# Peptides against a protein of PDB entry 6RGO, part 52

Target 1, 392 residues: chain A of PDB entry 6RGO
Amino acid sequence: MALKLLGFNQDATCFSVISSNKGVTIYNCDPFGKCFELEKSTSNDEELDFLVEMLFSTSLIAVVDKTIGASKRKKLKIVNTKRKATICELTFPHEIMDVIMNRKIICVVLKSDQIFVYDISCMKLLRTIDVRGEKLKSTSKFRNSEAVGDIGVRVSLSTDNNSILCYSSYSKSDKENAPLNDIVVFDALKCIQINVLPAVHQSNIVCIACSPDGMLMATASEKGTIIRVFKTIDTENDEPILVNEFRRGSRPSRISEMKFNHDNTLLACVGESDTIHIFALPVTTTEADANEDDTLQQSSHSLSSSINGLQYISKGLANRFGKIIVSKIPTQSQQRHVAYIKIPENAKYRIGFPKDTTNTIHICGEDGNYLVYSIPRNEVGPCTLVKSNTFD

## One batch from the design tools (peptide; aimed at target 1 D11 T58 I120)

Design b2_p14_8_s2 (made by RFdiffusion4, then SolubleMPNN; from b2_p14_8, 6 letters changed)
Fold by OpenDDE base, seed 5:
Structure b2_p14_8_s2 (fold): chain B 392 residues (1-392), chain A 14 residues (1-14)
Amino acid sequence: as target 1 above (392 residues)
Amino acid sequence: SIEEIRELLSEIKV
């Protein structure tokens, strides 16, 4: 059957797929099995397209039917999966491109480069973010929707209650074709802009991941060769803090998804390549006050030793033309993956990190495979397959 | 109803 992957939920307890014959199906990861099915609204043999955002393992989902006509593509349905009933429906002025949510917030991304931020508890609109701004509306002729490929505003939301929203924005360059290479960090609850990371890549940002706590953000451009990890809130001398720069590969390849694990120790990426890459992040020891007492000598041989290389972020020469060139970390200082998973060529995969097992990754493919891998702790190498299931 | 959203939000294990 033709499967289209929608993705994992926030804690990787469920994943969703589109089946050509049935519509949207949600699978539980453990115990593995089908837990919900949303029938297609039409009897036609049309290619099914949906957006589905799950709210953890709850009976709440957000659904957009993109299969038929411009009208349905503008409608967000909040559905109770247990009752198989629509709770409420919102209609937008433009096609919905993405929907993300947590316990507090729903963000709806439109084809107009607008982000609508809602309080989920009452479905009240808190903010409309216009990423193009008022000035750019006059000059941007509708990018003919055909020729500008999948380049739009990208978003990621923290899974915690802080509700840190990271989104791609247009660079302030007076050029008609400004790239989506800035990042804005936004408190979605307070509706305040916290930070702006200018020109984090040279080309459009195509993938963003926010950490569960909202303290870190990973970014990738259309090239997908370099992944950058930044602090979201903290700045150093009003400049963005680059925590890591990872090399996925030497060849350009689109990254479709990135995820942090729940303790911010790992970053995974997947895309058009035959390889899921897993990178190690430095453990930010919060100076928790080491109150004295419990001497339990767990000899965790921390792989602390190799962090010494990051000190020389040389003061990038502010060249006269106001281009904040994020200082290219020398290619020698670019970290590689610590672990990997081989996947079939041309198979689209999605990734998720379970909450309770920080060294485990869930993956699912449009090939109908759901796989659980163990991530090696002390060695650079392949992940070990722990569990395999199939779905239709 | 919106009350039903609040009920479903209460299913989220903290």
Scores: peptide ipSAE 0.574, ipTM 0.951, DockQ to the pose 0.694
OpenDDE base, seeds 1, 2, 3, 4: peptide ipSAE 0.561, 0.564, 0.567, 0.566; ipTM 0.948, 0.949, 0.949, 0.949

Design b2_p14_8_s3 (made by RFdiffusion4, then SolubleMPNN; from b2_p14_8, 6 letters changed)
Fold by OpenDDE base, seed 5:
Structure b2_p14_8_s3 (fold): chain B 392 residues (1-392), chain A 14 residues (1-14)
Amino acid sequence: as target 1 above (392 residues)
Amino acid sequence: AIEEIQKLLSEIKV
């Protein structure tokens, strides 16, 4: 059977898949089992394609049927899975490319490079972001719809109530073919731009992950060799703060998904490679006030990884063209993974971090495997398989 | 419709 993975929900309590014979199926992770099925509306042997965004473990899902004709691809359905009923339907001027949500916001990404931001509580449109609108002032040539390859606007939304939206934007280069290599940080609730990170990669950004709290963002380009982690809100001398630069590998390989764990201590990435990589982030000790006394001697052997915080104040080489190129961290200071999972070659996998266990990762594959791994704390090495289940 | 969405939003564990 051909399975297509849709992914985990925000807290990795559920994942969704497309089965060619059944339609959309949602699985619960613990206890493992099928919790919902959206039956195929048509008996035709057409290749099924859907977008499904879950709202945590609730019975609310957003669904786009991408299988049949240009009309359905423009329709977002909000569905109550307990009732198997459509609550509301929205129709867009263009094909829906992505849907992301949290408890406050729904963002709908269109093939037109527009982002529609809704208040979920009342389904009112708060903002339409036109990512092309800044570019259209300079170049009247619509990219012919045919040459819009797999490169579009990428988005990520914080899972918290702050509702920090990170999206890829076109660089302000006078070149007709400006890459999608800028990041905009947007407060989706207040509908204000918070920050702009210019030229974070040399090529188009193909993967973005926002941290659960919206304070960090990870980015990867089409090359997928380097992952950069930035602060979303804070700036240093009006420049973006690069927190980490990770090396996934030496060979180009597309990254399909990245996720932070709940406490921002880990970043995982998955894609076309045989390896899920897990990177350690520096624990930002918020200097919470050194108030009083409680003597609990829990000898947390903090591995004092003396990562000498070389504040590489990399003097941005303002190249002669005034473009802030995010300074390349020297290849010697690029951090590698602290943990990894081997996956079958050519199997598409998705990743999720559960809220309650910061050192556990959930993965699922189009091979029909749902796997739970423990992440090593004290050493660099493979993750340990804790639980396995199969689905069809 | 909106009342049903608001009810489902209230099911989200904090």
Scores: peptide ipSAE 0.590, ipTM 0.954, DockQ to the pose 0.682
OpenDDE base, seeds 1, 2, 3, 4: peptide ipSAE 0.569, 0.575, 0.575, 0.584; ipTM 0.949, 0.951, 0.951, 0.952

Design b2_p14_8_s4 (made by RFdiffusion4, then SolubleMPNN; from b2_p14_8, 7 letters changed)
Fold by OpenDDE base, seed 5:
Structure b2_p14_8_s4 (fold): chain B 392 residues (1-392), chain A 14 residues (1-14)
Amino acid sequence: as target 1 above (392 residues)
Amino acid sequence: AIEEIRKLLSEIKV
């Protein structure tokens, strides 16, 4: 059967898929099994397309039917899975491209490059973010939606209550074809812009991940060769703090998803390549807990790889010709993966990190495999398969 | 509708 993966929920306790015959199915990860099915509203053999955002393991989901006609693609349904009932419906002026939520907010991304931010507790609109800005509204050339492929506003939201929203924005270059290579960091609860990271890549940003706490963000461009990790809030001399630069590979390959683990020690990425890459992040020791004298001599030889924290102060030499020279971090300072998973070529996979097991990763494929891997702690190498299940 | 959303939000394990 043709499966289309929708992804894991925020804590990797569930994942959702589209089955051509059944519609949307939600699987529980542990114990593994089907927990919900949204029946197909139409008997037609039309290719099913849905957006489904889950709210953790709760009975609340947000659903957009993208299968049929321009009108349904503009409708967000809030569904109670236990009752199989629509409890709220919102209609938007444009097609819905993405939906993301946490305990506090729902963000709805439109094809118009607008982000609608709602308080989930009352479904009240808090803010409409216009990513194109007022000046770009005059160039009424809707990029003919056919030729501009998968290039649009990308979003990621912290899973915590701080509700840090990271989104891609157009660079302020007076060029009609400005890339989506800026990042805006936004407090979605207070509706305040916290930070702007200008020109974090040379090309459009196609993947963003926010950490669960909203303190870190990862970005990848269309090239997918380099992943950059930034602090979201903190700045040095009004410049963005680059924490890490990871090299996924030498060959261009699209990254479809990135995720941090719960404690911000790992970043995973998946995409069009035969390999899921897992990168180690430096543990930010918060200075606060240095006082508890718990003398447990667990001689864990943490191979403190001396990450010579070369604070590359990117002196942004704005050369006279307005070329934002993205400071090329020397290829020698680019970190590689610490772990990997081999996946079938051409199989689309999704990734999730469970909350309770920071060294475990959940993956699922359009090949019908749900797999749980253990991540090696002290050695660079393959992940170990712990559990395997199949779904259809 | 809103009271049902608030009820579903209360199902989120902290």
Scores: peptide ipSAE 0.588, ipTM 0.954, DockQ to the pose 0.708
OpenDDE base, seeds 1, 2, 3, 4: peptide ipSAE 0.568, 0.579, 0.575, 0.581; ipTM 0.950, 0.952, 0.951, 0.952

## One batch from the design tools (peptide; aimed at target 1 S57 N80 R83)

Design b2_p15_3 (made by RFdiffusion4)
Pose (drawn by RFdiffusion4):
Structure b2_p15_3 (pose): chain A 327 residues (1-135, 151-284, 335-392), chain P 15 residues (1-15)
Amino acid sequence: MALKLLGFNQDATCFSVISSNKGVTIYNCDPFGKCFELEKSTSNDEELDFLVEMLFSTSLIAVVDKTIGASKRKKLKIVNTKRKATICELTFPHEIMDVIMNRKIICVVLKSDQIFVYDISCMKLLRTIDVRGEKIGVRVSLSTDNNSILCYSSYSKSDKENAPLNDIVVFDALKCIQINVLPAVHQSNIVCIACSPDGMLMATASEKGTIIRVFKTIDTENDEPILVNEFRRGSRPSRISEMKFNHDNTLLACVGESDTIHIFALPVTQRHVAYIKIPENAKYRIGFPKDTTNTIHICGEDGNYLVYSIPRNEVGPCTLVKSNTFD
Amino acid sequence: SEEEEIKEAMEEDMV
């Protein structure tokens, strides 16, 4: 089968790719190379490694499952790339759905909507967050820098009226203090959530409305959450998979089940800005590094890695700059 | 001991 289940780094330095053949490879961007290659851990052809989230450019990796079910739901391994050794093997009562890391805080998301928050220096569990215990699946996002700030979708006070709903809650994982609770920002479920690297901004994706809404995160008034801007969906409603924020928070990238990748600018310092054509029934992931604000890195399941430039004052499409092919 | 190894892995680059 195709080389599926791509994962993208926080700092846009490298990306995680599950080669359907054997193990998982991690490439670099500059210079491009085989950074890390995980050995054979397989027994059948279509069984897939699912979840890999990494540090910036380091040797520290978070790896989850290999087998379809032997040791998948209840595993987390911490591996150094230079020496291929497992350090700490944590077990959890449910199936892991997503893992997000940063320099200070490690988050583990379970299928039962439980979020485990760890101080990474000693792996002490800071807090267990029973989201489904209070009231598709929960989508969680996190800031990259320090003062790391956690964002998760929570159900509303209409659980009696119907089973599924999605509001937003802002949480400071550093001090384990809930900062702001946002109301039902959508009339539908929440598909994907992106938080700014500095933790000041947040994006939301709806399944039905397909309109991205941006709210201030922390400095927002206590009385009411402050809405920043909205972005035109295009000609057709489409499901969104992954969104990213630029380092200066002037740019927003959007990808999904669509022909095109949309780029949204920010009025911090309108409907559409830059659009990147994409093959139809193939899936991609997004990133952009800290070095420059004009370069956008693209990861594709077709086997191609592309670097596009961004037009600052033109509404035109992106210009391709650098490319390389996968394995 | 595991804490020291985790700190070490955080300090080292991949390449």

Design b2_p15_3_s1 (made by RFdiffusion4, then SolubleMPNN; from b2_p15_3, 8 letters changed)
Fold by OpenDDE base, seed 5:
Structure b2_p15_3_s1 (fold): chain B 392 residues (1-392), chain A 15 residues (1-15)
Amino acid sequence: as target 1 above (392 residues)
Amino acid sequence: KDIELIEEAMKEPML
């Protein structure tokens, strides 16, 4: 059967898929099994398309039926999975492109490059973010829908209650074809813009990941060769802090998903390549206040392999237009993966990090495989398969 | 009503 992956929930306890025959199915990861099924609303042999956003392992999901007709593509249903009941329905002026949530916020991304931010508890609209702004309203040429399927506003939301929203925005270049290469960091609860990272890539940003705590963000462009990790809130000399620059590969390849683990020590990426890459982040030792006291000398020479992650403070080069461009870190200073998983070249995979096991990654494929891997700690190499299940 | 149902669904496990 043709499977389409929708992805893991925030803590990788569940994943969702579209089955061409059954509709939407949600699987529990441990114990592995089907926990919810949303049947087709139509008997038609039409290609099923859905957005499903889960709220952890709770009975709350957000669903958009994209299968048929322009009217359904504008409707967000909030569903209780256990009751199999729609709680409420929201209708938008434009097609829904993405839905993300945490325990506080739902963000709805529209084809109009608008982000609607809701308080989840009451479904109250907190903010409408118009990413095009007032200047681009006059160029109401809807980007012709067919060829532009990949270029839209990208979003990521912290999984914590701080609700840090990162989204791609248009560069302030007066060019008709301004790239989506700026990032805005937004407090979704307070409705305050925290930071703006200008021109973080040369081309459109196609993938964003926010860390669970909202303190880090990862970005990838349509080239997918370089991943950049930034601090979300902090700035140095009014410039964005580039923490890491990772090289996924030398060949262009789309990155479809990136995720941080729950302690911000790992970043994984997946896409059109035969390889899931896992990168190590420098552990920011918060200088724990060295309270004075206890003397115990135990000299255990744990060889801290000081991966001196040279904090290359890449000074933003002000371009001829006074815009900070994140300078490319020299290719020699670009970090590689610390771990990898080989996947079938023709199978789309999704990734998730479980909360309780920071060195474990969950993956699922359109080939019907759900796989759990252990990430090596002390060496660069392949991940070890720990568990495998199949689904249909 | 709808608010109470959201709050219930957010507290209720899927399983």
Scores: peptide ipSAE 0.612, ipTM 0.957, DockQ to the pose 0.894
OpenDDE base, seeds 1, 2, 3, 4: peptide ipSAE 0.537, 0.590, 0.529, 0.611; ipTM 0.936, 0.958, 0.935, 0.962

Design b2_p15_3_s2 (made by RFdiffusion4, then SolubleMPNN; from b2_p15_3, 7 letters changed)
Fold by OpenDDE base, seed 5:
Structure b2_p15_3_s2 (fold): chain B 392 residues (1-392), chain A 15 residues (1-15)
Amino acid sequence: as target 1 above (392 residues)
Amino acid sequence: SAVEKIQEAMKEPML
């Protein structure tokens, strides 16, 4: 059957898929099995397209039917899976492009580059973010939706209750074709902009991941060769703090998804390449009080990656030609993956990190494979397959 | 209400 992956939930306890014959199916990871099915509303052999956002392993899901019909693509359904019932429906002025949630907030991204932020507990609108702003509305001829490929506003939300929202924004360049290469960090609960990271890439940002605690953010451009990790809230001299720069590869390849593990020690990425890459992040040892006692010399040979100093991304000198020169970190300081998974070529995969096992990664493919891998701690190499299941 | 049903679903496991 043709499968389309929707993704894992926030803690990788469930994943969702579109089956061409059945509609939306949600699988539980452990024990592995079907836990919910949303039947097709239509008997037509039309290509099914859906957005499904889960709230962890709860009965609450958000569903958008993106199948043929411009009216349905503007409708967000809040569904109780256990009752198999629609609780409420919201209608938007434009097509829904993405939906993301945590225990506090739902964010709805529209094709108009608007983000609607709701309090999930009462479905009250807290904020409408217009990423184009008022000035760009006058010059934006409708991007003929056919010619400008999948370049829209990207979002990521922290899975914690702090509800840190990271989104891509247009650079303040006076050019009609400004890239989506800025990042805004937003407190979705307080509805306050916390930070702005200008020109984090030279081209449009196509992938963003927020850490579970909202303290870190990973970004990738259309090139997908370099991943940058920033602090979201903290600044040095009113400038963004670049924590890591990772090299995925030398060849351009689109990154479709990135995720942090639950302790911010690992970042995984997946996309159009035959390889899932896993990168190690420096453990920020909080200087917790070194109380003396427990001398158990577990000689964890910490691979002391010599973190040669925080290279400040100094404000790109606006050279006389209006080119923002993003200061490239020297290629010598670009870290590679510490672990990898080989996947079938042209198979779309999704990734998830389980909460209780920080060195385990869940992956699922449009090939019908659900796979659990162990990540090596002390060596650079392939992940070990621990469990496999199939789904249809 | 719809709000009460949302708050119920947020506390109810899927299984």
Scores: peptide ipSAE 0.702, ipTM 0.977, DockQ to the pose 0.876
OpenDDE base, seeds 1, 2, 3, 4: peptide ipSAE 0.697, 0.691, 0.694, 0.698; ipTM 0.976, 0.976, 0.976, 0.977

Design b2_p15_3_s3 (made by RFdiffusion4, then SolubleMPNN; from b2_p15_3, 9 letters changed)
Fold by OpenDDE base, seed 4:
Structure b2_p15_3_s3 (fold): chain B 392 residues (1-392), chain A 15 residues (1-15)
Amino acid sequence: as target 1 above (392 residues)
Amino acid sequence: DAVKLIQEAMAEPML
C-alpha cells in the first residue's frame, strides 16, 4: 500500500497518514493504535492527497481534500474526529498549500502567497497577510508562480498560547526574481509584526521551525547544507541574533521538516537524506534572579553627582541596505549533529518531540514504521531505538 | 452553532 505521511501533532502524541486504500488515518503514539479514520469520499483509484492538521490530541482537526478538483483544494473543513462530523467549512480564493494551528490560532497558507490568520475558538478572521503585496510595495514584479511548484511561502507557529508565527517573505532586492529568503516574525494574536530577519539564506527558504515557546526559529534553504537558528523577538542593536549555525551535510539535500524539542535544547531535521540529524542548542540559563532578600540595612550615603546634559545627537538615516546575515562562524567550526538516526534511503520520514521526555524523539516513515528513539546527551553518536510499531 | 461545536471539539479528547 502507498502510505503518505502527514506528520505528528504539536506534542507528538499522534501522527496522521494517508493510506491509498482507506483515506486519512490518525494514530495515537502511546498507547499505540488507530484513533481516527476518514474514509475516502470516492471509489476511484485516484491518488489521495490531503492536508490534515491536528490540534494536539483533541477531537478538532482541520482537513483539506486535495484529491479531486480545484474546488476542494480551496476548502478547509473543521472536523470533530469523535463525532466524525464536519463542524464548518471555509472556502478560500486560492488552493490551500499549508494549514498550521495551536490552541489559539489557525493559519491557512494559500498558493497566492497569502496567509489567513484565524482565531480558532470562533473561526474569526484576524488578519490576511499578503506576502506578495508586501513585496510589491518594495518590488514591482510578481514571481511567476508556475515555474517551481514546490517553492512557496513557508510558515511555522509556536505551539504555546503566545502564537508566534514565523513566515518566509520576499527580499527587498530590486532583482526580478527576489528569493523567499527573508523571515517575518508575527504575533498572530495581536496581529503585529514583531521582527524581520532579512536575507537569512542566499536562496529560498524551504523549511522553518518555530520553537514551542516561540523564542527561537530554525531556517533552512533549498541547499539544505546549513541550518540557522535565530532569536525570534530579541534583537541586538536592531540586528537579528544568530544563536547557532549548524551543518547538516556537505552535499545539498532538501530538508522537509525541522523541530525543536520542548525545552529548546535540541533541534532535529529530516528530509531526502538517509539521516535524521539532531543538534544541540546552548542552554539559555535563565539566571533565576535569586533575590536573596538579604535585608542588610546599608547606610544612606547621599552622593549628589551632577547630571551633565549629553546632547541628543540625532543618529541619521542608517542606509536600508538589507544587511545580509553573514555567517560569523567559520565553515570549519560549524557545529555538526550531536546525534543521528539512520533511515531507509528514499523513505520519507516525519519527526516529533514529545512534551514530557526532552531526550526522546518520535519518527514515522512511509515504510509503515513508527519508531521512538532515545537521544544521547553525553556522547556524539546514534540514537538508541526504544520502541517500534508498524502501521498500514 | 459552529462556535459551540468548535469549543466542544477543542475540549474533547480524540480517544
Scores: peptide ipSAE 0.692, ipTM 0.975, DockQ to the pose 0.884
OpenDDE base, seeds 1, 2, 3, 5: peptide ipSAE 0.687, 0.680, 0.682, 0.690; ipTM 0.974, 0.974, 0.974, 0.975

Design b2_p15_3_s4 (made by RFdiffusion4, then SolubleMPNN; from b2_p15_3, 7 letters changed)
Fold by OpenDDE base, seed 5:
Structure b2_p15_3_s4 (fold): chain B 392 residues (1-392), chain A 15 residues (1-15)
Amino acid sequence: as target 1 above (392 residues)
Amino acid sequence: SKIELIQEAMKEPML
């Protein structure tokens, strides 16, 4: 059957898929098995398209029927999976492009480049973010539906209760074709803009990942060759702090998804390439106050990989337009993956990090494989397959 | 209410 992957939930305990014949199916990861099915509401042989956002392993899901020709692409359904019932439905002025949630917030991204932020507990609208801003309202050129490829507002939300929302924004260039290469960091609970990271890539941002705690953000452009990791809140001399620059590859390839593990020590990426890449992040030792107590010399085998490459970001070349272009770190200081998984060519995969096992990654493919890998700790190399299951 | 049903679903396991 043709499968389409929807992805893992926030803690990789479940994943969702579209089956052409069945509709939406949710699988539990451990024990592995089908836990929910949303049957196809239409008898038509139309290619099914859905958005499904899960709230961890709870019975709360958000569903959008995106099937072509469906009048439902503007409707968000909040569903209880256990009761098989729609609790409420929200209708938006434009097509829904993305839905993300945590235990506090649900964000709905529209084709209009608007983000609607709701308190999930009561479905109260907290904020409407207009990413185009007031200046672009005059250019009633709706991006023609056909030539609007995959270039839209991208979002990521912290999985914790801090509810840090990162979204791509248009650079303040008066050019008609301003790229989506700025990032805004937003406190979704307080409805406050925390930070703005200008021109983090030269081209449109196509993938964003927020860390579980919201303190880090990873970004990738249309080129997908470089991944940048920034601090979300902290700034140095009013400039964005670039923590890492990773090289995925030399050839352009789209990154479809990135995820941090639960302790912010690993960043994984997947996309159109035959390889899932896993990168190590420097453990920011928070200087925990040295309270004097117990001498348990757990020999932290510091993998002192010589990360002497905290090269001061040389002052971004203020191009003639006063824009801070994050200078590319020299190719020699760009970190490579520490681990990888080979996947079938042309198979779309999704990734998830389980909460309790920081060195384990869950992956699922449109080939019908659900795979659990162990990530090597002490060496650069392939991940080890621990568990495999199949789904239809 | 719809709000109570949301709050129930947020606490209820999927299984």
Scores: peptide ipSAE 0.695, ipTM 0.976, DockQ to the pose 0.897
OpenDDE base, seeds 1, 2, 3, 4: peptide ipSAE 0.610, 0.666, 0.605, 0.669; ipTM 0.952, 0.972, 0.951, 0.972

Design b2_p15_4 (made by RFdiffusion4)
Pose (drawn by RFdiffusion4):
Structure b2_p15_4 (pose): chain A 327 residues (1-135, 151-284, 335-392), chain P 15 residues (1-15)
Amino acid sequence: MALKLLGFNQDATCFSVISSNKGVTIYNCDPFGKCFELEKSTSNDEELDFLVEMLFSTSLIAVVDKTIGASKRKKLKIVNTKRKATICELTFPHEIMDVIMNRKIICVVLKSDQIFVYDISCMKLLRTIDVRGEKIGVRVSLSTDNNSILCYSSYSKSDKENAPLNDIVVFDALKCIQINVLPAVHQSNIVCIACSPDGMLMATASEKGTIIRVFKTIDTENDEPILVNEFRRGSRPSRISEMKFNHDNTLLACVGESDTIHIFALPVTQRHVAYIKIPENAKYRIGFPKDTTNTIHICGEDGNYLVYSIPRNEVGPCTLVKSNTFD
Amino acid sequence: SEEEEIEEAMEEEAD
């Protein structure tokens, strides 16, 4: 089958790719190379490694499952790339759905909507967050820098009226203090959530409305959350998979089950800005590094890696600059 | 210790 289940780095330095053949490979961007290659851990052809989230450019990797079910739901391994050794093997009561890391805080998301927060220096569990214990699945996002700030979608006070709903809660994972609770920002479920690297901004994706809403995160007034801007969906409602924020928080990238990738600019310093054509029934992931604000890195399941440029003052499409092919 | 190994892995960059 195709080389599916791409994962993208925080710092846009490299990307995680599960080669359907054997193990998982991690490439670099500049210069492009085979950075890390995980050995054989397989027994059938279509069983897939699912979840890999890494540190910036380091040897520290978070790896989850290999087998379809033997040791999948209840595993987390911490591996150094230069010496291929497992350090700490944590076990969890449910199935892992997503893992997000940063320099200070490691988050582990379970299928039962439990979020485990760890101080990464000693792996002490800071707090267990029973989201489904209070009231598709929960989508979680996190800031990259320090003062790492956690964002998760929570159910509303209409659990009696119906089973599924999605509001937003802002949480400071550094001090384990809940900062702001946002109301039902959508009339539908939440598909994907992206938080700014500095933790000041947040994006929301609806399944039905397909309109991205941006709210201030922490500095927002206590009385009411502050809405920043909205972005035109295009000609057709489409499911969104992954969104990213630029380092200066002037740009927002959007990808999903669509022909095109949309680029949204920010009035921090309107409907559409830059659009990148994309093959229809193939899936991609997004990133952009810290070095420049004009370059956008593209990861594709077709086997191609592309680097596009962004037009500052033109509403035109992006210009391709650099490309390379996968394995 | 495991803490020291984790700190080392955080400090080293990949090749």

